# Designs tried in a protein design run: peptides against a protein of PDB entry 5K2M. Part 56

Target 1, 273 residues: chain A of PDB entry 5K2M
Amino acid sequence: MRIGITYTVLRREEMAIKERAGEFGEVVMLHEDDLLFPGNYDLDVVIIRNVSHFKALYTARLFESEGIPTVNSSRLIFEAGDKLFATLRLAGKVPVPEWKAALSEGGALRVPDSLGYPLVSKPVFGSWGRLLAKVNDRDSLEAVLEHRKWMKNPLYGIHYFQEFVEKPGRDIRSYVIGGEFVGAIYRYSNHWITNTARGGKAEPCSDPEVEELSVKAWEAFGEGALAIDIFESEKGLLVNEVNPNMEFKNAARVTGADMAGKLVEYAVEVAKT

## One batch from the design tools (peptide; made by RFdiffusion4, then SolubleMPNN)

Design b2_p13_3_s3 (from b2_p13_3, 5 letters changed)
Fold by OpenDDE base, seed 5:
Structure b2_p13_3_s3 (fold): chain B 273 residues (1-273), chain A 13 residues (1-13)
Amino acid sequence: as target 1 above (273 residues)
Amino acid sequence: MEDVDVSETASEE
């Protein structure tokens, strides 16, 4: 068994994955600078850990074109890593925050007619709450749209909005790998954007409802390893987003779950298929 | 660090 691991930065997660992969076979670390296609990589599977969503997507597709399966697959990265495409998958299976998409400023200005205020403006791509805006009124909406107009990336012209969900000072991040629930944490923050990378406290989440919902959310995609962001709302649990490029160092530390091992085990299973 | 590159490249251009 030859296991590739593509990466941009050697984080705690990549180190843990490398260590666990070494128990199953030969590990080939592939920095982005090492990647040229077409190539002859002689690998049974590749674990995709590129930081950039797009680099991860293209890397996965390039390996797949050479007959090498990837974890996650390019399909999963594409569908789960785009907030709108992920919502389209999730909305048919699990409760999600109310959402609207608009393809023009004129369309976006009508979103409050359906969702009301406050809104959350999201780019369809991006992590750590970058370019998330709480939109409380018309003036704020116009400002967000004006700023988007001057952004060079055409994807910023895809206007994705959610209802603002009032959270109890925390959210939930769960992990499902190969359809198995691995663990979940509460992420505490006084800010409406809860992110442990911004200094939030993490605590274990042991809730059967979270476990069931997390598995159902994963089943909307039907493959791979996903982190799942869940909100506790007045309407009950809502699946906000999924992440096909999961960070898990905090969750692994807090829960004691072997997330790196589970990811490697799944990759080995994929390699044998 | 998931999408560091996309936001940085957009600011340098």
Scores: peptide ipSAE 0.011, ipTM 0.563, DockQ to the pose 0.054; fails the geometry check
Fold by OpenDDE base, seed 2:
Structure b2_p13_3_s3 (fold): chain B 273 residues (1-273), chain A 13 residues (1-13)
Amino acid sequence: as target 1 above (273 residues)
Amino acid sequence: MEDVDVSETASEE
């Protein structure tokens, strides 16, 4: 078996994936600079580890066009990596924060009529809390909308909002690979954006409800490897988002779960299908 | 409980 691994930066995750993949066959590391298409790659499967959502998406689709399956698939990356598209999938299966989408400023200005204040403005793409805004009032909403008009990417014209969820100073990140729950952690932060907290604490999360919810969230997509962000709210557990380009170094360390191994095992399974 | 940088360190650049 020949396993490709595409990457932008050789992180701890990519190193672990490489190491584990070596147990199953020949490993071909493919930096973004190595990727040209059509390329006639001789690979049985490709593990997509590009940092950029769009690079990952296009890389996956390009390999698929050559008949090479990818983990994750371009379909999964597309649907899970867009916050709105992910919400559309998730909302049919699991509890999610209340949300609204608007396609114009005029529409967006009416969102508080449904969600109230505070609400959260999110871009449909991007990670690490980039361009997340807690919108506490009308003035803040107008400011966010004004700024969006000057952003060059047309996707910033897609206005995605959530209710502001009060969290107990933490959130949950779980991991589901091939439909199997692999592990979960609590991520502690005093900031409402938990994912940006440097020097936060992580602890193992051993909650059967989290496990069940995580699997259900994965089933909304039905394939691949996902990190799942879950909020503990007054309404119970809410699936906030999923990530098809998951980082797992912290979770693997804290839980001891073999996330890299599970990912490789799943990729090998995909290759055999 | 371990002190963990929970921020993603990867830049899009």
Scores: peptide ipSAE 0.015, ipTM 0.552, DockQ to the pose 0.080; fails the geometry check
Fold by OpenDDE base, seed 1:
Structure b2_p13_3_s3 (fold): chain B 273 residues (1-273), chain A 13 residues (1-13)
Amino acid sequence: as target 1 above (273 residues)
Amino acid sequence: MEDVDVSETASEE
C-alpha cells in the first residue's frame, strides 16, 4: 500500500495523518510544489490536505484522471466546498437555515423581502468566516453588494444569503468519516462568527441528536470525510455548512477521538475498491 | 486570492 498525502502546510492534522498512514504502508508526502501533471505517480490512494479549496479540488481531479482514487474525491470537494451546492444537497435531508440565492444585484436587493433583517451574506467559497457579513439593514446590503462589484473573482457575483440564526454563544462541529460518526465539539465565541481558528474555546459534545443529524448530513453526499457545522436554534438543530477540508486538531484533543486514524482507515478502504 | 490560513501563520511566530 502506497499512500500519498498532498499538503500546503504541515499542520498537526497532516502530521497525525502521516503517522497513522505509516502503519498501513509507505507514505509519500507531496507538497504543492511537488505536484506536476500529467505524472506517473505510483500510489494506491491520495489523501487531499491542500488548504485552498480550488487547489484541493483540482489536485483530486488530476489524480483521479490518472486512475488514483482520492480522499476526499473531487466530486465531494466540489459539492461540499461550495456553500450553495452544499445547501442544495443538505436541504433535501436535514434542517438548514433559511436561505436565498441571487445571480444579480437587482435580485439580491429583493432577498430581504423573503428573509427579512438581519441576514447573513456569504461567498459561495472560502473558509474561516472570510467575507461573512451580518446585514442589519438596506444600507448595509447596498454596501456589501457595491464592494462585491469591485472584487475580481466572478464567483463573488453569486449572492448567497441565510437568515441570521441566534445562537447560545456557541455552535457545534461534528465529524463523520465513511458514514461513521467520529465525534463532536462545542465551539464557544462571544462573536456571531464562531470559529476555533479565532481563539474560541472547545468542549466535548455528547448529544445523540447531534450524532443522528450529523450522519444524515453526511448521507446527503454519501462519501468521504466531512466536518459538519450545526447551530442550536429556537427551531432546533440546523446544519449550517459542511467542510471537505476538515481541521480536527482541537476536536481530537478535546474528545480523544482518533480522527486521523479513522481518515487513514477510510483511505485504505477506498484504495481496495 | 490566497486561501492562506492567516490565523495559523500568526500563531507559529
Scores: peptide ipSAE 0.016, ipTM 0.555, DockQ to the pose 0.106
Fold by OpenDDE base, seed 3:
Order: structure tokens, then sequence, then C-alpha cells
Structure b2_p13_3_s3 (fold): chain B 273 residues (1-273), chain A 13 residues (1-13)
């Protein structure tokens, strides 16, 4: 068994994945600078750990074109890594925050007629709460839309909105790999954007409802390894988004779950299929 | 030292 691991930066996650992969076979670390296609890669499977969503997507598709399976697949990265495409999958299976999409400024200006205020404006791509805006009124909406016109990437012209969900000063991040629930954490923040990168505490989450909902959210995609972001709302649990490029160092530390091992085990199963 | 989450820098590239 030869296991490739593509990466941009050697994080704690990539080190843990490398260590666990070594128990199953030969490990080939592939930095982004090492990747040239078409190529002759002697690999049974590739674990995709590129930080960029688009680099991860294209890397996965390029290996697949050489007949090498990837974890995650290019299909999963494409569908789960776009917030709107992920919402389209999730909305058919699990509760999600109310959402609207508009393809023009004129369409976007009508979103409050259905969702009201406050709204959350999200880009369809991006991590770490970048370019998230809480839109409290018409003036704020007009300002966000005006700024989007001057952004160079045409994907900023895809207007994705959610209802603003009041959270109890935390959110939930769960992990499902190959359809198995691996663990979950609470992420605490005093800001409406809950992100562990902003100095939030993480605590274990042991809730059977979270486990069941997380598995159902994964089943909306039906493959791979996903981190799942869940809100505790007055309406109950809502699946906000999924991440096919999951970070898990804090979750592994807090829960004691072998997330790296589970990811490698799944990759080995994919290689044998 | 809180692990500087390198994900912010790599998504701008």
Amino acid sequence: as target 1 above (273 residues)
Amino acid sequence: MEDVDVSETASEE
C-alpha cells in the first residue's frame, strides 16, 4: 500500500495523518511544489490536505484522472466546499438555516422581503468567517452589494444569504468519516462568528441528537470525511455548513478521538475498492 | 502560543 498525502503546510493534522498512514504502508508526502500533471504517480490512494479549496479540488481531480482515488474525492470537495452547493445537498436531508440565493444586485435587494433582517451575507467560498457580514438594515445591504461589485472574483457576484441565528455563545463542530461519527466539540465565542481560530475554547460535545444529525448530514453527500458545523437555535439543531478540508487538532485533543487514524483507515478502504 | 492557523494565509493564494 502506497499512500500519498498532498499538503500546503505541515500542520499537526498532516503530521498525525502521516504517522498513522505509516502503519498501513509506505507514505509519500507531496508538497504543492512537487505536483506536476500529467504524471506517473505510483500511489494506491491520495489523502488531500491542500489548504486552498480550489487547489484541493483540482489536485483531487488531477489524481483521479490518473486512475488514483482520493480522500476526499473531487466531487465531494466541489459540492461540500461551496456553501450554496452544500446547502442544496443538506436542505433535502437535514434542518438548515433559512437561506436565499440571488444572481444580481436587483435580486439580492429583494432577499429581505422573504428572510427579513438581520441577515448574514456569505461568500459561497472561503474559510474562517472571511467576508461574513451581519446585515441589520437596507443601508448595510446596499453597502455590502456595492463592495461586491468591485471584487475581482466573479463568484462574489453570487449572493448567498442566511437568516441570522441567535446562538447560545457557542456552536458545534462534529466529524463524520466514512459514515461513522468520530466526535464533536462545542466552540465557545463571545462573537456572533464562532471560530476556534479567534481564541475560542473547545469542549467535548456528547449529545445523541448531534451524532444522529451529523450522520444524516454526511449521508446528504454519501462519501468522504466531513467536519459539520451545527447551530443550537430556538428552532432546534440546524446544520449550517460542512467542510471537506477539516481541521481537527483541537477536536482530537479535547475528545481524545483518533481522527487521523479514522481518516487513514477510510483512505485504505477506498484504495481497496 | 496559540497555533497560528495557517489556513488564513493559504486561502489567499
Scores: peptide ipSAE 0.015, ipTM 0.543, DockQ to the pose 0.086

Design b2_p13_3_s4 (from b2_p13_3, 5 letters changed)
Fold by OpenDDE base, seed 4:
Structure b2_p13_3_s4 (fold): chain B 273 residues (1-273), chain A 13 residues (1-13)
Amino acid sequence: as target 1 above (273 residues)
Amino acid sequence: MTPVDVSETAREE
């Protein structure tokens, strides 16, 4: 078994994945600078750990074009890593925050007629709450839309909105790998964006409803390793988003779950199929 | 309080 691991930055996660992969076979670390295609890669599977969504997507697709399976697959990265496409998968399977998509400014200006205020503006791509805006009024909506016109990437012209969900000062991040629930954490924050990258405390989450919902959310995609962001709302649990390029150092530390091992085990299974 | 290592090691460029 030869296991590739693509990466941008050697994080705690990549170190843990490398260590666990070494128990199953030969490990080939592939920094982004090492990736040239077409190539003669002698690998049975590649674990995709590139930081950039697009780099991860293209890396996965490039390996797949050479007959090498990836974890996650380019399909999963594409569908789960786009907030709108992820919502389209999730909405038919699990409760999600109310959402609207608009393809023009004129369409976007009508979103409050359905969602009301406050609402959340999201880019369809990007991590760590980048370019998330709580839009409290018309003036704020107009400002967000005006700024989007000057964004260089045309994907910023895809307008995705959610209802603003009042949360109890925390959210939930769960992890499902190969359809198995691995663990979950609460992420505490005084900010409406509860991302741990913004200084939130993490605590273990042991809730059977979270486990069940997390598995159902994973089943909407039907493959790979996903981190799942869940909101506690007055309406109950809502699946906000999924991440096909999960960070898990805090979750692994807090829960004691072997997330790196589970990811490697799944990659080895994928290699054998 | 165990410091949450909030080191964003990489931003998506």
Scores: peptide ipSAE 0.019, ipTM 0.512, DockQ to the pose 0.102
Fold by OpenDDE base, seed 1:
Structure b2_p13_3_s4 (fold): chain B 273 residues (1-273), chain A 13 residues (1-13)
Amino acid sequence: as target 1 above (273 residues)
Amino acid sequence: MTPVDVSETAREE
């Protein structure tokens, strides 16, 4: 078996995936600079680890066009990596924060009429809390919308909002690979944006309700490897978002779960299908 | 200035 791994930067995750993939066959590391299409790639499966959502999406679709399956698939990356498209999948299966989408400034200005304040403004794409805004009032909403007009990417004209969820100084990140729950962590932060990349503490989460909810959230997509962000709210557990390009360094360290091994095992299963 | 690909995660340097 020949396993490709596409990457932008060799992180701890990519190193762990490479090491575990070596137990199943020949490993071909493919930096973004090595990728030209159409190509003649002799690979049975490709694990997609490009940092950019769009680069990951297009890389997956390009390999699929050559008959090479990918983990994750371009379909999953597309639907899970867009916050609005992910919400559309999740909302029919699991509890989610109240949300609203608008396609114009005039539409966006009416969002508080249904959701109230405070709101969270999100771009439909992006990671690590980039361009998230807590919108407490009308003046703040107008400011966010004004700034969006001057952003060059037309996707910033897609306005996605959630209710602001009061969290107990933490959130939950769980991992589901091939429909199997692998593990979960608490991420602690004094800021309303919980991001482990910003120096948050992580602790193991052992909660049967989190496990059940995480599997149901994965079933909304029905394939691949997903990280799932869950909020503890006054209304109970809410699935906030999913990530088809998951970081798991902190989760693997804290839980002891073999996330890299589970990802490789799933990729090997995909290659045999 | 290399255009910051806003679709990329911030590099943790």
Scores: peptide ipSAE 0.015, ipTM 0.470, DockQ to the pose 0.102
Fold by OpenDDE base, seed 2:
Structure b2_p13_3_s4 (fold): chain B 273 residues (1-273), chain A 13 residues (1-13)
Amino acid sequence: as target 1 above (273 residues)
Amino acid sequence: MTPVDVSETAREE
């Protein structure tokens, strides 16, 4: 078996994936600079580890166009990596924060009539809490909308909002690979954005409700490897978002789960189908 | 268990 691994930066995750993939066959590391299409890639499967959501999406689709399956698939990356598209999948299966989407400023200005204040403005793309805004009032909403008018990417004109969820100073990140729950962590933060990139602490999360909800959230997509961000709210557990391009170094360290191995095992199974 | 620092340095380009 020949396993490709595409990457932007050789992180701990990519190193672990490489190491585990080597147990199953020949490993071909493919930096973004190595990727030209159409190509003649002799690979049975490609594990997509490009940092950029869009680069990952296009890389996956390009390999698929050559008959090479990817983990994750371009379909999954597309649907899960867009916060709005992910919400559309999730909302049919699991509890999600209340949300509204608007396609104009005039529409967006009416969102508080449904969600109230405070609400959270999210871009449909991007990670690590980039361009997340807690919108406490009308003035803040107008400011966010004004700034978006001047952003170059037309996707910033897609206005996605959630209710502001009061969290107990943490959130949950779980991992589901091939429908199997692999592990979960609590991510602690004193900031309303609990993303680990902001110097949070993590500890293992062993909660059967989290496991069940995580699997159900994965089933909304029905394939691949997902990190799932879950909020502990007054309404119970809410699936906030999913990530089809997961970082897991901290979760692996904290839980001891072989997330890299599970990802490789899944990729090997995908290669056999 | 003492929470471990989970700072991630990855930047989306």
Scores: peptide ipSAE 0.019, ipTM 0.537, DockQ to the pose 0.085
Fold by OpenDDE base, seed 5:
Structure b2_p13_3_s4 (fold): chain B 273 residues (1-273), chain A 13 residues (1-13)
Amino acid sequence: as target 1 above (273 residues)
Amino acid sequence: MTPVDVSETAREE
């Protein structure tokens, strides 16, 4: 068994994955600078840990083109890593925040007619709450749309909105790998954007409803390793988003779950199919 | 110009 691990930055997660992968076979660390295609890669599976969503997507697809399976697959990275495409999968299986998509400014200006205020404006790509805006009124909506016009990436012209969900000063991050629930945490923040990378505290979440909902959310995609963001709302639990490039250092520390081991075990399973 | 990958978080250390 030869296990590739692609990476941009050697984080705690990549170190843990490398260590656990060494128990199953030979580990080949592949920095982005090492990746040239077409190549002659002698690998049974590749664990994709590129920081960039797009680099992860293209790396996965390039290995797949050479007959090497990846965790996650390029399909999963594509569908789960885009907030709108992820919502389209999730909405058929689990409760999600009310959402609208618009393909023009004129369309976006009509979103409040359906969702009301406050809204959350999201780019379809990006992590760590980047370019999230709480839109409380028309003036704020116009400002967000104006700023988007000057952004050079055409994907900023895809306008994705959710209802603003009032949260109890926390959200839930769960982890499902190969269809198995691995663990969950509460992420505490006084800000409406709950993110442990922004100084939030994490605590274990042991809730059977969270476990069931997390597995159902994973089943909307049907493969791979996903982090799942869940909101506690007045309407009950809502699946906000999923992440195919999951960070788990805080969750592993807080829950004691072997998330790196579970990811490697799944990659070894994928290599054998 | 290599496209600046806007999906990378600059980790503030």
Scores: peptide ipSAE 0.008, ipTM 0.449, DockQ to the pose 0.080

Design b2_p13_4_s1 (from b2_p13_4, 8 letters changed)
Fold by OpenDDE base, seed 2:
Structure b2_p13_4_s1 (fold): chain B 273 residues (1-273), chain A 13 residues (1-13)
Amino acid sequence: as target 1 above (273 residues)
Amino acid sequence: SMEDVIDPDGPEE
């Protein structure tokens, strides 16, 4: 078996994936600079580890066009990596924060009529809490909308809002690969944006409700490897978002779960299908 | 953090 691994930066995750993939066959590391299409790649499967959502999406689709399956698939990356599209999938299966989407400023200005204040403005793409805004009032909403007009990417014109969820100083990140729950962590932060990349403490999360909810969230997409962000709210557990380009170094360290191995095993399974 | 180093989907890339 020949396993490709596409990557932007050789992180701990990519190193772990490479190491585990080596147990199953020949590993071909493919930096973004190595990728040209059509390329007639001789690979049985490609594990997509590009940092950019869009680069990951297009890379996956390009390999698929050559008949090479990818983990994650371009379909999954597309649907899970867009916060709005992910919400559309999730909302049919699991509890999610209340949300509104607007396609114009005029529409966006009416969002508080439904969600109230505070609300959260999110871009439909992006990671690590980039361009998240807690909108406490009308003035803040107008400011966010004004700024969006000057952003170059047309996707910033897609206005996605959530209710502001009061969290207990943490959130949950779980991991589901091939429909199997692999593990979960608490991410602690004093900021309303919880992210371990920003120096938050991580602790193991062993909650059967989290496990069940995580699997259900994964089932909304039905394939691949997902990190799932879950909020502990007064309303119970809410699935906030999913990430098809998951970082797992902290979770693997804290839980001891073999996330890299599980990912590779799933990729090998996909290759055999 | 990676966010501090790389904005792969940023408007300037």
Scores: peptide ipSAE 0.027, ipTM 0.626, DockQ to the pose 0.063
Fold by OpenDDE base, seed 3:
Structure b2_p13_4_s1 (fold): chain B 273 residues (1-273), chain A 13 residues (1-13)
Amino acid sequence: as target 1 above (273 residues)
Amino acid sequence: SMEDVIDPDGPEE
């Protein structure tokens, strides 16, 4: 068994994946600078750990074109890594925050007629809460839309909005790999954007409802390894988003779950299929 | 933090 691992930066996650993969076979670390296609890669499977969503997507598709399966697949990265496409999958299977999409400024200005205020403006791509805006009124909406016109990437012209969900000072991040629930954590923050990268505490989450909902959310995609972000709302649990390029160092530390091992085990099973 | 080093999906300069 020859296991490739593509990466941008060697994080704790990549080190753990490398270590666990070594128990199953030969490990080939592939930095982004090492990747040239078409190529002749002697690999049975590739674990995709590129930091960029787009680089991860294209890397996965390029290996697949050489007949090498990837974890995650390019299909999963494409559908799960876009917030709107992920919402389209999730909304058919699990409760999600109310959302609207508009393809023009004129359309976007009508979103409050259905969602009301406050609402959240999100880019369809991006990590760590970048370019999230809480929009409290018409003036704020107009400002966000005006700024979007000057952004170079055409994807900023895709206007995605959610209802603002009041959270109890935390959110939930769960992990599902190959359809198996691996673990979950609470992420605490005093800010409306909960992100552990912003100095939030993480604690174990042991809730059967979270486990069941997380598996159902994964089943909306039906493959791969996903981190799932869940809100505790007055309406009950809501699946906010999923991440096909999951960070898990804090979750692994807090829960004691072998997330790296589970990811490698899944990749080995994919290689055998 | 990695956030400070890489805006991997930002508009390329």
Scores: peptide ipSAE 0.027, ipTM 0.627, DockQ to the pose 0.064
Fold by OpenDDE base, seed 4:
Structure b2_p13_4_s1 (fold): chain B 273 residues (1-273), chain A 13 residues (1-13)
Amino acid sequence: as target 1 above (273 residues)
Amino acid sequence: SMEDVIDPDGPEE
């Protein structure tokens, strides 16, 4: 078996994936600079680890066009990596924060009529809490909307909002690969944006409700490897978002779960189907 | 942070 691994930056995750993939076959590391299409790639499967959502999406689609399956698939990357499209999948299967989408400034200005304040403004794409805004009032909403008008990417004109969820100083990140729950962590932060990249402490999360909810959230998409962000709220557990390009360094360290191995095992399974 | 260095989905400078 020949396993491709596409990457932008060789992180601890990519190193771990490479190492584990070597146990199953020949590993071909493919930096973004190595990717030209159409190409004659002799690969049975490609693990997509590009940092950019769009680069990951297009890379996956390009390999698929050559008959090479990818983990994650371009479909999954597309649907899970867009916060609004992910919400559309999730909302029918699991509890999610209340949300609204608007396609104009005029529509967006009416969102507080439904959700109230505070709101969370999210771009539909992007990682690491980038361009998340806690919108406490009308003035802040107007400012966010004004800034969106001047952003070059037309996707910033898609207005996605959530209710602000009061969290107990932490959130949960779980991992589901091929429908199997692999593990979960608590991410602690004093900031309303809980992200381990911002210096948050991680601790193991062993909660059967989290496990069940995580699997259900994965089932909304039905394939691939997902990191799932879950909020602990007064309403219970809420699935906030999913990530089809998961970082797991901290989670693997804290839980001891073989996330890289599970990802490779799933990729090998995908290659055989 | 890696986040500060790489904005992969940001506007192309």
Scores: peptide ipSAE 0.025, ipTM 0.614, DockQ to the pose 0.062
Fold by OpenDDE base, seed 5:
Structure b2_p13_4_s1 (fold): chain B 273 residues (1-273), chain A 13 residues (1-13)
Amino acid sequence: as target 1 above (273 residues)
Amino acid sequence: SMEDVIDPDGPEE
């Protein structure tokens, strides 16, 4: 068994994955600088750990074109890594926050007619709460739209909005790999964005409802390894988003779950299929 | 890119 691991930065997660993969076979670390296509890669599977969503997507597709399966697949990265496409998958299977998409400024200005205020403006791509905006009123909406207009990437012209969900000072991040629930954490923050990178505290989450919902959310995609963001709302649990390029160092530390091992085990399973 | 700039030891996630 030859296991490739593509990466941009050697994080704690990549180190853990490398270590666990070494128990199953030969590990080939592939920094982005090492990747040229078409290439002659002698690999049974590749674990995709590129930081950039787009680099991860294209890397996965390039390996697949050479007959090498990837974890995650390019399909999963594409559908799960785009907030709007992920919402389209999730909305048919699990409760999600109310959302609207608009393809113009004129369309975006009508979003409050359906969702009301406050809103959350999200880019369809990006991580760590980057370019999230709480939109409390018309003036704020116009400001966000004006800023988007001057952004160079055309994807910023895809306007994705959610209702603002009042959270109890925390959210939930769960992990499902190959359809198996691996673990979950609470992320505490006084900020409406509860990402631990912004000073949040992580604690174990042991809730059967979270476990069931997480598995259902994964089933909306039907493959791979996903981190799942869940909100505790007045309406009950809502699946906010999924991440096909999960960070798990804090969750692994807090829960004691072998997330790196589970990911490698799944990759080995994929290689044998 | 902005997506490539991270602190590998930071409290991400």
Scores: peptide ipSAE 0.017, ipTM 0.591, DockQ to the pose 0.335

